# Peptides against a protein of PDB entry 3J47: the designs that were tried, part 32

Target 1, 121 residues: chain A of PDB entry 3J47
Amino acid sequence: IRLTNQLKSLKGLQSKLKDVVEYLDKVINKELPINHTILGKLQDVFNLLPNLGTPDDDEIDVENHDRINISNNLQKALTVKTNDELMVIYISNLVRSIIAFDDLIENKIQNKKIQEQRVKD

## One batch from the design tools (peptide; made by RFdiffusion4, then SolubleMPNN)

Design b2_p14_2_s4 (from b2_p14_2, 8 letters changed)
Fold by OpenDDE base, seed 3:
Structure b2_p14_2_s4 (fold): chain B 121 residues (1-121), chain A 14 residues (1-14)
Amino acid sequence: as target 1 above (121 residues)
Amino acid sequence: SLLELLQKVLEKLK
């Protein structure tokens, strides 16, 4: 029972990972529009993965240096893209907050004018 | 207005 449930869960995870790969291939091939929400969640997953480019320090093969450079370049590219996405979210929330604050000020001014009219009548 | 500029920025960020 426990082993069969673990195998079922692992097969379910493998299926979901395959669906993610198929989605990325369709986005690369321009068959689907870029969904920034999905890409942001994928970046969160990659940022939670241990660095796939740390070979244990015990074999300095020239092939490891190229893999480390590719991993570091990928991590840098993911970090830059994450920062740009976070900046867009931050600016969007800031602008929404400013609009909501302007609406609140205008509502308070209108309410004050209505109260001043009711005291004069 | 400032409001119109902010709305245009929001529409470009969506």
Scores: peptide ipSAE 0.036, ipTM 0.685, DockQ to the pose 0.015
Fold by OpenDDE base, seed 2:
Structure b2_p14_2_s4 (fold): chain B 121 residues (1-121), chain A 14 residues (1-14)
Amino acid sequence: as target 1 above (121 residues)
Amino acid sequence: SLLELLQKVLEKLK
């Protein structure tokens, strides 16, 4: 019973992974528009995957080494891209905050000057 | 000004 349920769950996961591959193929072929929400979630999944490139030290099949390198390069590329996108958002928000702070200072300086003029009249 | 420089940076990051 437990093993059969695990096998059923694994088959269900395999089916969902196939649906994701078919979706990505359609996006690559420009048959479907890029959905940024789906791609973002896929990036999150890849970032949560353990490094599939730790060889268990016991199966250095030469064919696995190239697949391992490809998977690690893909994960690294996704991580770099995510970091660059987050950096742009972070810098944009930082610059907006600095501008808003400068405007606040300038407004306070101007208000002080106006108040000092009203006390002299 | 500092403000003009920061605005130019924002326009490049959009």
Scores: peptide ipSAE 0.042, ipTM 0.717, DockQ to the pose 0.012
Fold by OpenDDE base, seed 1:
Structure b2_p14_2_s4 (fold): chain B 121 residues (1-121), chain A 14 residues (1-14)
Amino acid sequence: as target 1 above (121 residues)
Amino acid sequence: SLLELLQKVLEKLK
């Protein structure tokens, strides 16, 4: 029972990974539009994966070296993209905060002028 | 204004 459930769960995961690969191939081939929500979730999954580029030093066949370089380049590209997206979010929030402070300062200046006029009347 | 400049920057970051 436990082994059968684990095998069923693993087959389910394999099917989901195949569906993701097929989706990415269709996006690369421009057969489907880019869905940013799907790509963001995939990026989150890749950011949670342990470094796929540290095989234990004991089985460096020449075919593994090209796969390791491809995986490291992909992980680096995903990390750079994540950093750029986080930077855009940070700058956007900073600009919104500056606007909110400007509005607050203007409101305080106006309120001060109104109070000074009421004390003079 | 500073406000208009910052809004233009926000629109370029979207």
Scores: peptide ipSAE 0.040, ipTM 0.694, DockQ to the pose 0.013
Fold by OpenDDE base, seed 5:
Structure b2_p14_2_s4 (fold): chain B 121 residues (1-121), chain A 14 residues (1-14)
Amino acid sequence: as target 1 above (121 residues)
Amino acid sequence: SLLELLQKVLEKLK
């Protein structure tokens, strides 16, 4: 019973991780727009994973201080890069929203002028 | 126009 529940939970986690990878692949391939909320949550997940230093050091030997500093510097560099990428996309979306708003205002002004002309004829 | 300036900013951010 306990082992079956653990296996079911692990399979559920594996499925969710697969869905995340498939989403990222679609974003990389420009098939889907970047979702900032998803990227922010992924960053939170990566920040909670202290050991995403290279998968090849299953050797217990006492040089841990420089590797911890390299992994922290890499995580910090990835965090900064991700924040800058997110900022660029936020600015891009803001600019698109301002353009769409300007077009809407211009269209409303034009429509008002057309209606005012039709009432005078 | 404001529109043209914003479009130029968008093209630089792509």
Scores: peptide ipSAE 0.040, ipTM 0.704, DockQ to the pose 0.014

Design b2_p14_3_s1 (from b2_p14_3, 6 letters changed)
Fold by OpenDDE base, seed 3:
Structure b2_p14_3_s1 (fold): chain B 121 residues (1-121), chain A 14 residues (1-14)
Amino acid sequence: as target 1 above (121 residues)
Amino acid sequence: DKKKLLEEFEKLLL
């Protein structure tokens, strides 16, 4: 459930990123007029995105070494956080499975007691 | 049925 929702959300994000790329390709190919409102929102998204260690091949010579260290630290922090979230989901699914087995055992014990009582009456 | 229970667990785990 939670893991499948995270995977679905990630696939939904991937689809939206593909739609943005397809829009940009249509603008570059002059198939669509430049919409400055969409470009402004796209700039806001890029400003909120961590620099994931792709050098933007666009012409700002300042401080590649500290940006690479910050991007590596942020990628590491995102990887650790994702691993911890997956571990919590795994433990939560294990606990739910144990409870459901306990309830099944108790239901079988109760059904056996009811059958034994019906044979005595 | 053990098979139906397993299918419910798979739905709970996924």
Scores: peptide ipSAE 0.047, ipTM 0.670, DockQ to the pose 0.011; fails the geometry check
Fold by OpenDDE base, seed 1:
Structure b2_p14_3_s1 (fold): chain B 121 residues (1-121), chain A 14 residues (1-14)
Amino acid sequence: as target 1 above (121 residues)
Amino acid sequence: DKKKLLEEFEKLLL
């Protein structure tokens, strides 16, 4: 019973992974619009995956070397894309902070002028 | 003006 439930759960995970691959192929082929929420969640999954390019040092078969290079290139491409997205968010937050600071300065200047006028009257 | 500049900047980055 426990082993049958684990096998059923693994088959369910394999089906979901196939549905994700089919979705990505349709997005690459421009058959479907890019969903940024799905793409962000996929990036989070790939950033949480242990480096699939460290074989435990005991089976360097020549067929695994090409898969290791592909996995490392995919992980690098996802890391670069995540870094570029974080840079855009950082710049947007920096600009928003500068605008908010400039509005705070203008409000302080206006408040100072109002206080100086009340001392002259 | 500043709010419009922020909206144009956000629209250029997304």
Scores: peptide ipSAE 0.076, ipTM 0.739, DockQ to the pose 0.015
Fold by OpenDDE base, seed 4:
Structure b2_p14_3_s1 (fold): chain B 121 residues (1-121), chain A 14 residues (1-14)
Amino acid sequence: as target 1 above (121 residues)
Amino acid sequence: DKKKLLEEFEKLLL
């Protein structure tokens, strides 16, 4: 029962991976428009995958080596693109935080001046 | 002014 359920789940995953490949092929062939939401979810999947690029030294057919290298290059490209996108978001949030901090300083300086005037009067 | 500067900066980064 447990092993049969694992095999069924793995077959279901294989079917979904095939549907993703068929979708990507249609996008590459310009038969479908690029959906950025699907691409972002695919990127999240690749970022969660451990390094697909250490085959244990048991029987790398030369055809599998080129496919593994292409997969690793795609994973690296998606990881770099994610890091660059996260860096832009981080910089934007940092700039917002600096502006908000500057407004807080200005408000504190104004409040201090108002208090110093009230003590002179 | 500062909000407009942020929007211009975000437009430069995207």
Scores: peptide ipSAE 0.068, ipTM 0.744, DockQ to the pose 0.014
Fold by OpenDDE base, seed 5:
Structure b2_p14_3_s1 (fold): chain B 121 residues (1-121), chain A 14 residues (1-14)
Amino acid sequence: as target 1 above (121 residues)
Amino acid sequence: DKKKLLEEFEKLLL
């Protein structure tokens, strides 16, 4: 019973990971727009992954140490790159929101001037 | 000016 439930949970995780890979392939191929919420959740997953470059301290074959350091440097470089991409997107959305707010203020000022003219005539 | 700035930001996102 316990092993069957673990195998079912692992198959469910494998299916979800496949759906994430298929989504990323569509984004890389420019078939889908980048969804920042999905990218942020993917970053959270990569940050919660146990370092793919810390083998449990029980099998340090000297040949794996360079591959481990390369994996950790690649993971760190991917995390930094993803954070910079999310920052550019956040700034772009912030600027869009500021422009939209300024246009709303200008529209309110113009509407007030039009109403004040109509009350004087 | 604001429309041109928005178009430049949209080009940076695509």
Scores: peptide ipSAE 0.067, ipTM 0.727, DockQ to the pose 0.017

Design b2_p14_3_s2 (from b2_p14_3, 8 letters changed)
Fold by OpenDDE base, seed 1:
Structure b2_p14_3_s2 (fold): chain B 121 residues (1-121), chain A 14 residues (1-14)
Amino acid sequence: as target 1 above (121 residues)
Amino acid sequence: EKEELLKLYNSLLL
């Protein structure tokens, strides 16, 4: 019973991974529009994957070395893309904070001028 | 006051 449930769960995961690959292939082929929400969730999943580039030192087959290099390059590319997206968000929030602060400064200067006029009248 | 606010603004831009 437990082993059959684990095999069923693993087959379910394999089916979902196949659905993701098929979706990505359709997006690459421009058959479907890029859904940024799906892409962001997929990126989160890849960033949470343990570094698939550390095989325990006991099975260096030459075929595993090329797969490890491809996996590490993909993880690095996804990390760089995440960093670039976060940098754009950071700069956008910084610029918005600067503009909001400039408006606050101008409002404070205007309020001071109004108070100084009321003390002279 | 205006000069202190300008200094604070410039410190946020750097």
Scores: peptide ipSAE 0.040, ipTM 0.636, DockQ to the pose 0.008
Fold by OpenDDE base, seed 2:
Structure b2_p14_3_s2 (fold): chain B 121 residues (1-121), chain A 14 residues (1-14)
Amino acid sequence: as target 1 above (121 residues)
Amino acid sequence: EKEELLKLYNSLLL
């Protein structure tokens, strides 16, 4: 139940991020007027985001090396955690498939017994 | 077997 809710929440977040990108593209293309209140809220969101980007190779000052290592470690930790969550979903689907196969075998055995009884009557 | 697989499946989904 928890993993299904997390996946649903992540899909909901992905949809909202797409809507934000589409809004920004329309503003850049001058199809929509600039709303400074929306841009301010987006800036607040971006200021709360961890640095998940690889720093562009053009600003490797020696003082940023620790920040680069922290960002890469955070990205790696998020990737590992995501992989573990996906693995649990995969195992859950395998177990469901095994149970469904067992139910199919049992249903075939029962149907065979019912047919053998109907041929004797 | 099947009941244990159901328990395992339920534990992975919680």
Scores: peptide ipSAE 0.045, ipTM 0.704, DockQ to the pose 0.011
Fold by OpenDDE base, seed 4:
Structure b2_p14_3_s2 (fold): chain B 121 residues (1-121), chain A 14 residues (1-14)
Amino acid sequence: as target 1 above (121 residues)
Amino acid sequence: EKEELLKLYNSLLL
């Protein structure tokens, strides 16, 4: 029962990975428009994968070396793109924080001036 | 408090 459920889940995952490959091939061939929301979700899935770049020394098939290198290059490209997207988000949040601090400090200066005027009157 | 906010602001503008 447990092993049969694991095998069923793995077959389901394999089918979904095939659907993703077929989708990406259609996008590459310009048969479908690029959907950035789908690409972002795929990127998140790839970033959650363990680093595929350590072949434990037990499968030296020469045909797997090119596929592993292509997979590692794709993973690296997705990781770099994620880091760049996160960097833009962090810079945008930093700029928003600086503006909010400027407004806060100006409001504190104005409030102090109003209090100093009320003590003189 | 106010001097620390001013120091923080100056550190964000530089």
Scores: peptide ipSAE 0.030, ipTM 0.600, DockQ to the pose 0.008
Fold by OpenDDE base, seed 5:
Parts: structure tokens; sequence; C-alpha cells
Structure b2_p14_3_s2 (fold): chain B 121 residues (1-121), chain A 14 residues (1-14)
């Protein structure tokens, strides 16, 4: 019973990881627009991953402490870089949305003026 | 990096 449930959970995780890879590939290929909420959740998942560069801590040999610190610094640097890249994309999309909204307001004002002129003639 | 920022800027002006 426990082993069957673990195997089912692992298969479920593998399917979800495949869905994530397929989504990222579509975003990289520009087939899908960037979704900041999905990327933020993926970043949270990567930040919660056990350090994939730490060998499992079942052998504390004192020689691994420098490798652990280098791996943690690299992971932190990658997390910061990814956060900055996502922030730039987010700001860019906000600016586009603001410009498009300004153009929509100006178009509505112009259309209203044209209608008010046509009612006076 | 700088060329990607310029491409991004140009894609915001279009």
Amino acid sequence: as target 1 above (121 residues)
Amino acid sequence: EKEELLKLYNSLLL
C-alpha cells in the first residue's frame, strides 16, 4: 500500500514536470505569451528545491563545505538574475498596457468630439 | 544584454 502510493505520487510529479517543461518550451519559442504568475510559481518551486548541487548530506566530509557555499552562491545568483529578468518583463508589459490604455482614452475622446460636431451640423 | 534591451525598447515603441 505505501509503495504503491509513493509510485503514484512520483508518476503524478513526473507528469506535472513534463507539463512545466512543455509550457516553458512554448514560451521560449514565443508560441505562448509570458505568464508572470506561472513564472513566479516556478521560481518559488526552484527556491524550494533542495540544492541540486549538494551531494546528499549522509557523508559530512569537511572538504564539501566550500562546494556547498559555491553551489548556494550560484543558486542565489541565478535566483536574483531570474527575478530581475522577470521584473523587467513585468514592467515592460505594464508600460505597454498603460500606453494602450492612453491610446484607447484618446481615441474615445476624439470619437466623442466627432459625434458632438455631427449633432451640431 | 544591451542589444536585447534595445530590441525590447524598440518593441515597446511599436
Scores: peptide ipSAE 0.045, ipTM 0.648, DockQ to the pose 0.017

Design b2_p14_3_s3 (from b2_p14_3, 7 letters changed)
Fold by OpenDDE base, seed 3:
Structure b2_p14_3_s3 (fold): chain B 121 residues (1-121), chain A 14 residues (1-14)
Amino acid sequence: as target 1 above (121 residues)
Amino acid sequence: EKEKLLELYNKLLL
């Protein structure tokens, strides 16, 4: 359940990012007027996004070494967290399978005992 | 044994 929700949320985020790109392309192509309120909200999103290791090839200042280390640390932390969450889901599914096999064995033993009683009566 | 596995399963889902 959690992994399926995370994958659905990630796909939903990817769709929204695509819609933002398509909007920006329409603004660049002069198909839509520049909406300063949308651009302001987009700037807020970029300010909240960790710089995910694409150097924007646009000319802003020499403080990038600590931001690159913070972004690499955050990307590493997100990768580790994702791996740990996948491992927890794998172990949970393994435990569920073991319990289901135990229940199947118990049900077979009980059914055998019921048949052996019916042959004695 | 089964109850302890079920407890572990529940702890991993939370």
Scores: peptide ipSAE 0.049, ipTM 0.718, DockQ to the pose 0.010
Fold by OpenDDE base, seed 1:
Structure b2_p14_3_s3 (fold): chain B 121 residues (1-121), chain A 14 residues (1-14)
Amino acid sequence: as target 1 above (121 residues)
Amino acid sequence: EKEKLLELYNKLLL
């Protein structure tokens, strides 16, 4: 019973991974619009995966060399995309901080003018 | 100036 349930859960995970591949193929072929929420969640999954490009040093079969190169290229592409997203977030937060600092300066200038007026009256 | 920075901020988040 427990082993049969684990096998059923693994088959269910395999089916979901196949549905994700089919979705990505349709997006690559421009048959479906890009869903940024799905791509973000996929990126989170790939960033949580251990490096699929370190073969344990015990199975250098020539068929694995092409899979290692594909995995390394995928990991590099995901890392570049993550860096670009982090750069956009960084610039956005920098702009927000500059605006908030400008508002703080304007508030200090106004408060100083109000204090100087109260000392003259 | 502030309005242009806010427009740029909104353009980077979309």
Scores: peptide ipSAE 0.049, ipTM 0.727, DockQ to the pose 0.014
Fold by OpenDDE base, seed 2:
Structure b2_p14_3_s3 (fold): chain B 121 residues (1-121), chain A 14 residues (1-14)
Amino acid sequence: as target 1 above (121 residues)
Amino acid sequence: EKEKLLELYNKLLL
């Protein structure tokens, strides 16, 4: 259930990002008038984003190399942190499943003992 | 055994 909801939310976000790209392409191509309110909100989103892009290899001035390295290090650090968080969630769910299995076995053993007592009386 | 698994589960959720 949680993973399915996360995948649904991520697909919803991907659809919204596609709609934004299609809007920007139409504005660039002069098919739609520029909307300063939409552009202001997009600027606010970009200002809140960590630098997630390697600039395409065509804009590598030597001064950007430190910024590219910082961006790549941040992207790697976010990936490692996300992997560790997912690993903790996975192990927690595994342990919960083992405990629930142990409880099922114990309940079966107790129910068997109760039935064996009722047949002797 | 179950008690140790429950303790581990609680440590992983914090």
Scores: peptide ipSAE 0.060, ipTM 0.749, DockQ to the pose 0.010
Fold by OpenDDE base, seed 4:
Structure b2_p14_3_s3 (fold): chain B 121 residues (1-121), chain A 14 residues (1-14)
Amino acid sequence: as target 1 above (121 residues)
Amino acid sequence: EKEKLLELYNKLLL
């Protein structure tokens, strides 16, 4: 029962991956417009899968090898794009944190000066 | 210095 359910789930995943490939092939061939929502979901999937290992070279027809290479190149391109987007967000947050820290230091210096004036008066 | 960081921050958000 458990193993049969895992195999059924894996077959269902394989079918969905096939539908994704067929969709991407149609988009590449300009038969369908680019759907940014689908591409965003594919990007999320590829970001969760850091190592699609090369399927062992045992028994992949030459047509499947070219499709796998195209898929791996697309995955690499999406991973690089995501890393660049995350890097820009990280730098932006770092700069914001530095500005907020500078403001905190300035406010502490001003508060210290006000306290030192109140002790002199 | 802070103004240059703010300019950089705004440039990264565009």
Scores: peptide ipSAE 0.058, ipTM 0.758, DockQ to the pose 0.012

Design b2_p14_3_s4 (from b2_p14_3, 5 letters changed)
Fold by OpenDDE base, seed 4:
Structure b2_p14_3_s4 (fold): chain B 121 residues (1-121), chain A 14 residues (1-14)
Amino acid sequence: as target 1 above (121 residues)
Amino acid sequence: EKKELLELFKKLLE
């Protein structure tokens, strides 16, 4: 019973991973538009994976070298994309801060004009 | 860039 349930869960996970690969193929082939929400969730899943980039020293199998190269290239691509997203957030916050500063200057100028009118009346 | 990231995700899931 326990082993059969684990095998069923693993087959269910394999089916879901296949559906994700098929989705990625359709996006690469430009058959579907890039959904940023799906791509964000995929990044969150990959960021929850243990760092595949620490070989505990002691078994050089050629299959591990290709997986390590793929994981390192993925980590690099994730880091670049995270930096680009952080840059867009930073620019957006900078622009918002400039607008809020301009509104504060305008409000201060208007309040000064109202005070100068009240001193002349 | 975005296409290369998608291709890397595909290769990790295959």
Scores: peptide ipSAE 0.039, ipTM 0.605, DockQ to the pose 0.073
Fold by OpenDDE base, seed 3:
Structure b2_p14_3_s4 (fold): chain B 121 residues (1-121), chain A 14 residues (1-14)
Amino acid sequence: as target 1 above (121 residues)
Amino acid sequence: EKKELLELFKKLLE
């Protein structure tokens, strides 16, 4: 029972991440205009992820050093002994941000369809 | 800039 519920929740998260990738592809292909609110929520999602791989230390501006030091100090604090309770809070905030992003994508797709229908009538 | 950020986000989700 517990393992089956965890697998169901993980499959639900995987589906929502796929919907985010499909939205990004539509924006890259210029099928959808860039939405700054959606992009801001996506940045909030990535700022909640541990930095999974430094690209090599050549060429990003001196003004981002405070954000990289906050992420490295947070990653160093995550490596020392508070791992389970903070990880549950970060995953919960990440999942909430992904749900709010999915709702914004769906609302934008629906609003575009309604506008395209009103221009044809 | 904005296109490179979108391509980076795509690579982090693949």
Scores: peptide ipSAE 0.039, ipTM 0.603, DockQ to the pose 0.090
Fold by OpenDDE base, seed 2:
Structure b2_p14_3_s4 (fold): chain B 121 residues (1-121), chain A 14 residues (1-14)
Amino acid sequence: as target 1 above (121 residues)
Amino acid sequence: EKKELLELFKKLLE
């Protein structure tokens, strides 16, 4: 009973993974529009995968070399995208900090001018 | 970029 339920659950997972591959094919072929929410969730799933591109140096079967290259290319593509998203956030926060600092300087200059006027009256 | 990422995701699921 337990093993049969595990095998049924694994077959159900395999079917869902096939449906995701078919969805990705339709998106690559421009048959379906890119859904950013689905793409984000796929990225989250792949970031939770163990790094298939760290061979523990003791079992490099020649069949693993193609999987390692795919995993390394995926991790590189995820890293590039993450760096671009972080760069936009960083620039946005830097610009906000510069504006807030400029407003503080202007307010300090105005307050100094008001004090200098009050000392002349 | 986005197309290449989708092709990599496909290859990892196959």
Scores: peptide ipSAE 0.037, ipTM 0.606, DockQ to the pose 0.076
Fold by OpenDDE base, seed 1:
Structure b2_p14_3_s4 (fold): chain B 121 residues (1-121), chain A 14 residues (1-14)
Amino acid sequence: as target 1 above (121 residues)
Amino acid sequence: EKKELLELFKKLLE
């Protein structure tokens, strides 16, 4: 029961992360206008990411090297100093921020759809 | 700048 609920919660988080990626694609493709509140919440999410790029010295596969470079570039772009001692708090706040961000995306998509309907009537 | 940041965020979530 507990493990099934954890797996269900993780699948729910994965769905919300997919909705965030789809929103980012629509913004990059100029299908949606940039929302500064959404972008600010996304920055808050990534500011809470721990440094995924300090391997304890065990063989980094080439796929992990690209993720390390992305993480390092993101930290430089956000001017964020991550502290590994706070990693658990950061992950917890990250998950909360992603949930609140997904609700904000849904609300903004719905509001745009309502406005486009009102312009056609 | 803003577009590159959004592309980096996308790549981190994939």
Scores: peptide ipSAE 0.031, ipTM 0.614, DockQ to the pose 0.051

Design b2_p14_4_s1 (from b2_p14_4, 7 letters changed)
Fold by OpenDDE base, seed 1:
Structure b2_p14_4_s1 (fold): chain B 121 residues (1-121), chain A 14 residues (1-14)
Amino acid sequence: as target 1 above (121 residues)
Amino acid sequence: SLVELLNEVLEKLK
């Protein structure tokens, strides 16, 4: 019973990881638009990975130390890349919001000028 | 215009 539940949970995790990889491949290939919510969750996962991969200091084979350093560097690079992509999305949305506010301000200025002209006539 | 400048910035971010 316990081993069967662990195997089922591991298969469920493997399926979810496969779905994430497939999504990332489609985003890389420009088949799907970037989703900020998914990228934010990926950043959260990457930020948690260092906490999942510290073996307690009691079994340092020298071969594991080089693998851990390479894994940490790759993870840091992936986290930085994900953060930069989120920043580009944030700035893009900010600029679009500023444009929408500029259009709103211009519409208010025009409406005010029309109302001032109607009071003079 | 401000809109044109901001659109140019958006195109540089793509």
Scores: peptide ipSAE 0.046, ipTM 0.727, DockQ to the pose 0.015
Fold by OpenDDE base, seed 5:
Parts: sequence; structure tokens; C-alpha cells
Structure b2_p14_4_s1 (fold): chain B 121 residues (1-121), chain A 14 residues (1-14)
Amino acid sequence: as target 1 above (121 residues)
Amino acid sequence: SLVELLNEVLEKLK
């Protein structure tokens, strides 16, 4: 019973991870827009991954202290990289939104000019 | 144009 429940939970986690990978593949392939909230949640997951590989602090061997420092430095590097990637994505989406807004303004100006010409004829 | 400048920024962010 307990082992079967653990296996079921692990299979459920595997399915969810597969869905996340499929989402990321669709985003990479430009089939779906980038969602910052999803990327932020993925960052949270990646920030937890180094902690899942640290043995619980109950064995003080001098070799573990260097591994913990390397893990913390890698985690910091991954966090910085992810923040920079999120910033680039944010700026890219902002720029696209400004372009779309400019196009909308120009279209409205053109439509107004066409209407004003039709009223003078 | 503004659009051209913003497209140049987008290309630099890729």
C-alpha cells in the first residue's frame, strides 16, 4: 500500500514535469507566447533543485562543505542567469507591445483621414 | 521610424 502510493505520486510528478517540458518546447518553437509567471515558477523549481542534491546537514564531513559552497555558487549563478533571461523576455514583450500600440495609432489616424475625406466629397 | 528603432532593439535582444 505505502509503496504503491509513492509510485503513484512519482508517476504523477513525472507527468507534470512532462507537461512543463512540452510547454517549454512550444514556447521555444514560438507556438505559444512566453508567460513570465510560468518562467518565474520554473525559476523557483530550479532554485530548489540544488537543495534536493544536498545531503541533509546531519553528516558533517569536510568534503560536504566545499560541495555546499559549489552548489550555492551554482544556484546563485543560475538565479542571476534566469533573472537576466526574464529581463530580456520582459523588455522584448514591452517593445512588441509598443510596436503594436504605434501600429494601432497609425491605423486610427489613417482611418480618421479616410473618413474626413469621405465627408468632404 | 519608431518601429524601425524598436525592431533593431528586438534584434539585439535575440
Scores: peptide ipSAE 0.053, ipTM 0.738, DockQ to the pose 0.015
Fold by OpenDDE base, seed 3:
Structure b2_p14_4_s1 (fold): chain B 121 residues (1-121), chain A 14 residues (1-14)
Amino acid sequence: as target 1 above (121 residues)
Amino acid sequence: SLVELLNEVLEKLK
């Protein structure tokens, strides 16, 4: 019973990972638009993964060291890319907010001028 | 204007 439940849970996780890979392939092939919320969550998952690059200092064959370096470089490249994409969204929202504040300030200045004219008449 | 500059930034970010 316990082993069967663990195997079922692991198969469920494997299915979810397959769905994520299929999604990423569709995004790479430009079949789907980039969803920044999904990419941010994927980055969080990758940041929670143990660094595959620290096997304990026991005899690492040169081939394993190269694969580890490639994996770490890929993880860093994905993290940088995701951060740049999130930064673009953040700046875009910030700029829109500043424009909205400028419009609000201009409207308040105009309303004040109209009130001052009405009190003088 | 500030608005024009900010709109240019928005267009570069698209």
Scores: peptide ipSAE 0.049, ipTM 0.739, DockQ to the pose 0.014
Fold by OpenDDE base, seed 4:
Structure b2_p14_4_s1 (fold): chain B 121 residues (1-121), chain A 14 residues (1-14)
Amino acid sequence: as target 1 above (121 residues)
Amino acid sequence: SLVELLNEVLEKLK
């Protein structure tokens, strides 16, 4: 019973991963528009994946060295991509904050000028 | 203006 449920859960995960791959292929082929919400969630999943390149301490099998290197390179590439996207979001929010601050200063200057005119009349 | 320059930066980031 427990093993059967684990196998069923793993098959369900495999099916969902296949659907994600098919979605990404359609996005790469420009058949579907880029959905940043889906990509962000996918990145969150990859960031939560255990380091696929840390051998569990129990089997340093020499045959896995190439798979470990490929996995480490993939994880590094995903981390870099995630950081670049976060940087774009950060810069965009910073710029919006500066614009909002400038608008606030301009509004205060205009209000001060209007008050100074009303005191002279 | 500063606002125009910052808006141009925002448009390049989209």
Scores: peptide ipSAE 0.061, ipTM 0.745, DockQ to the pose 0.014

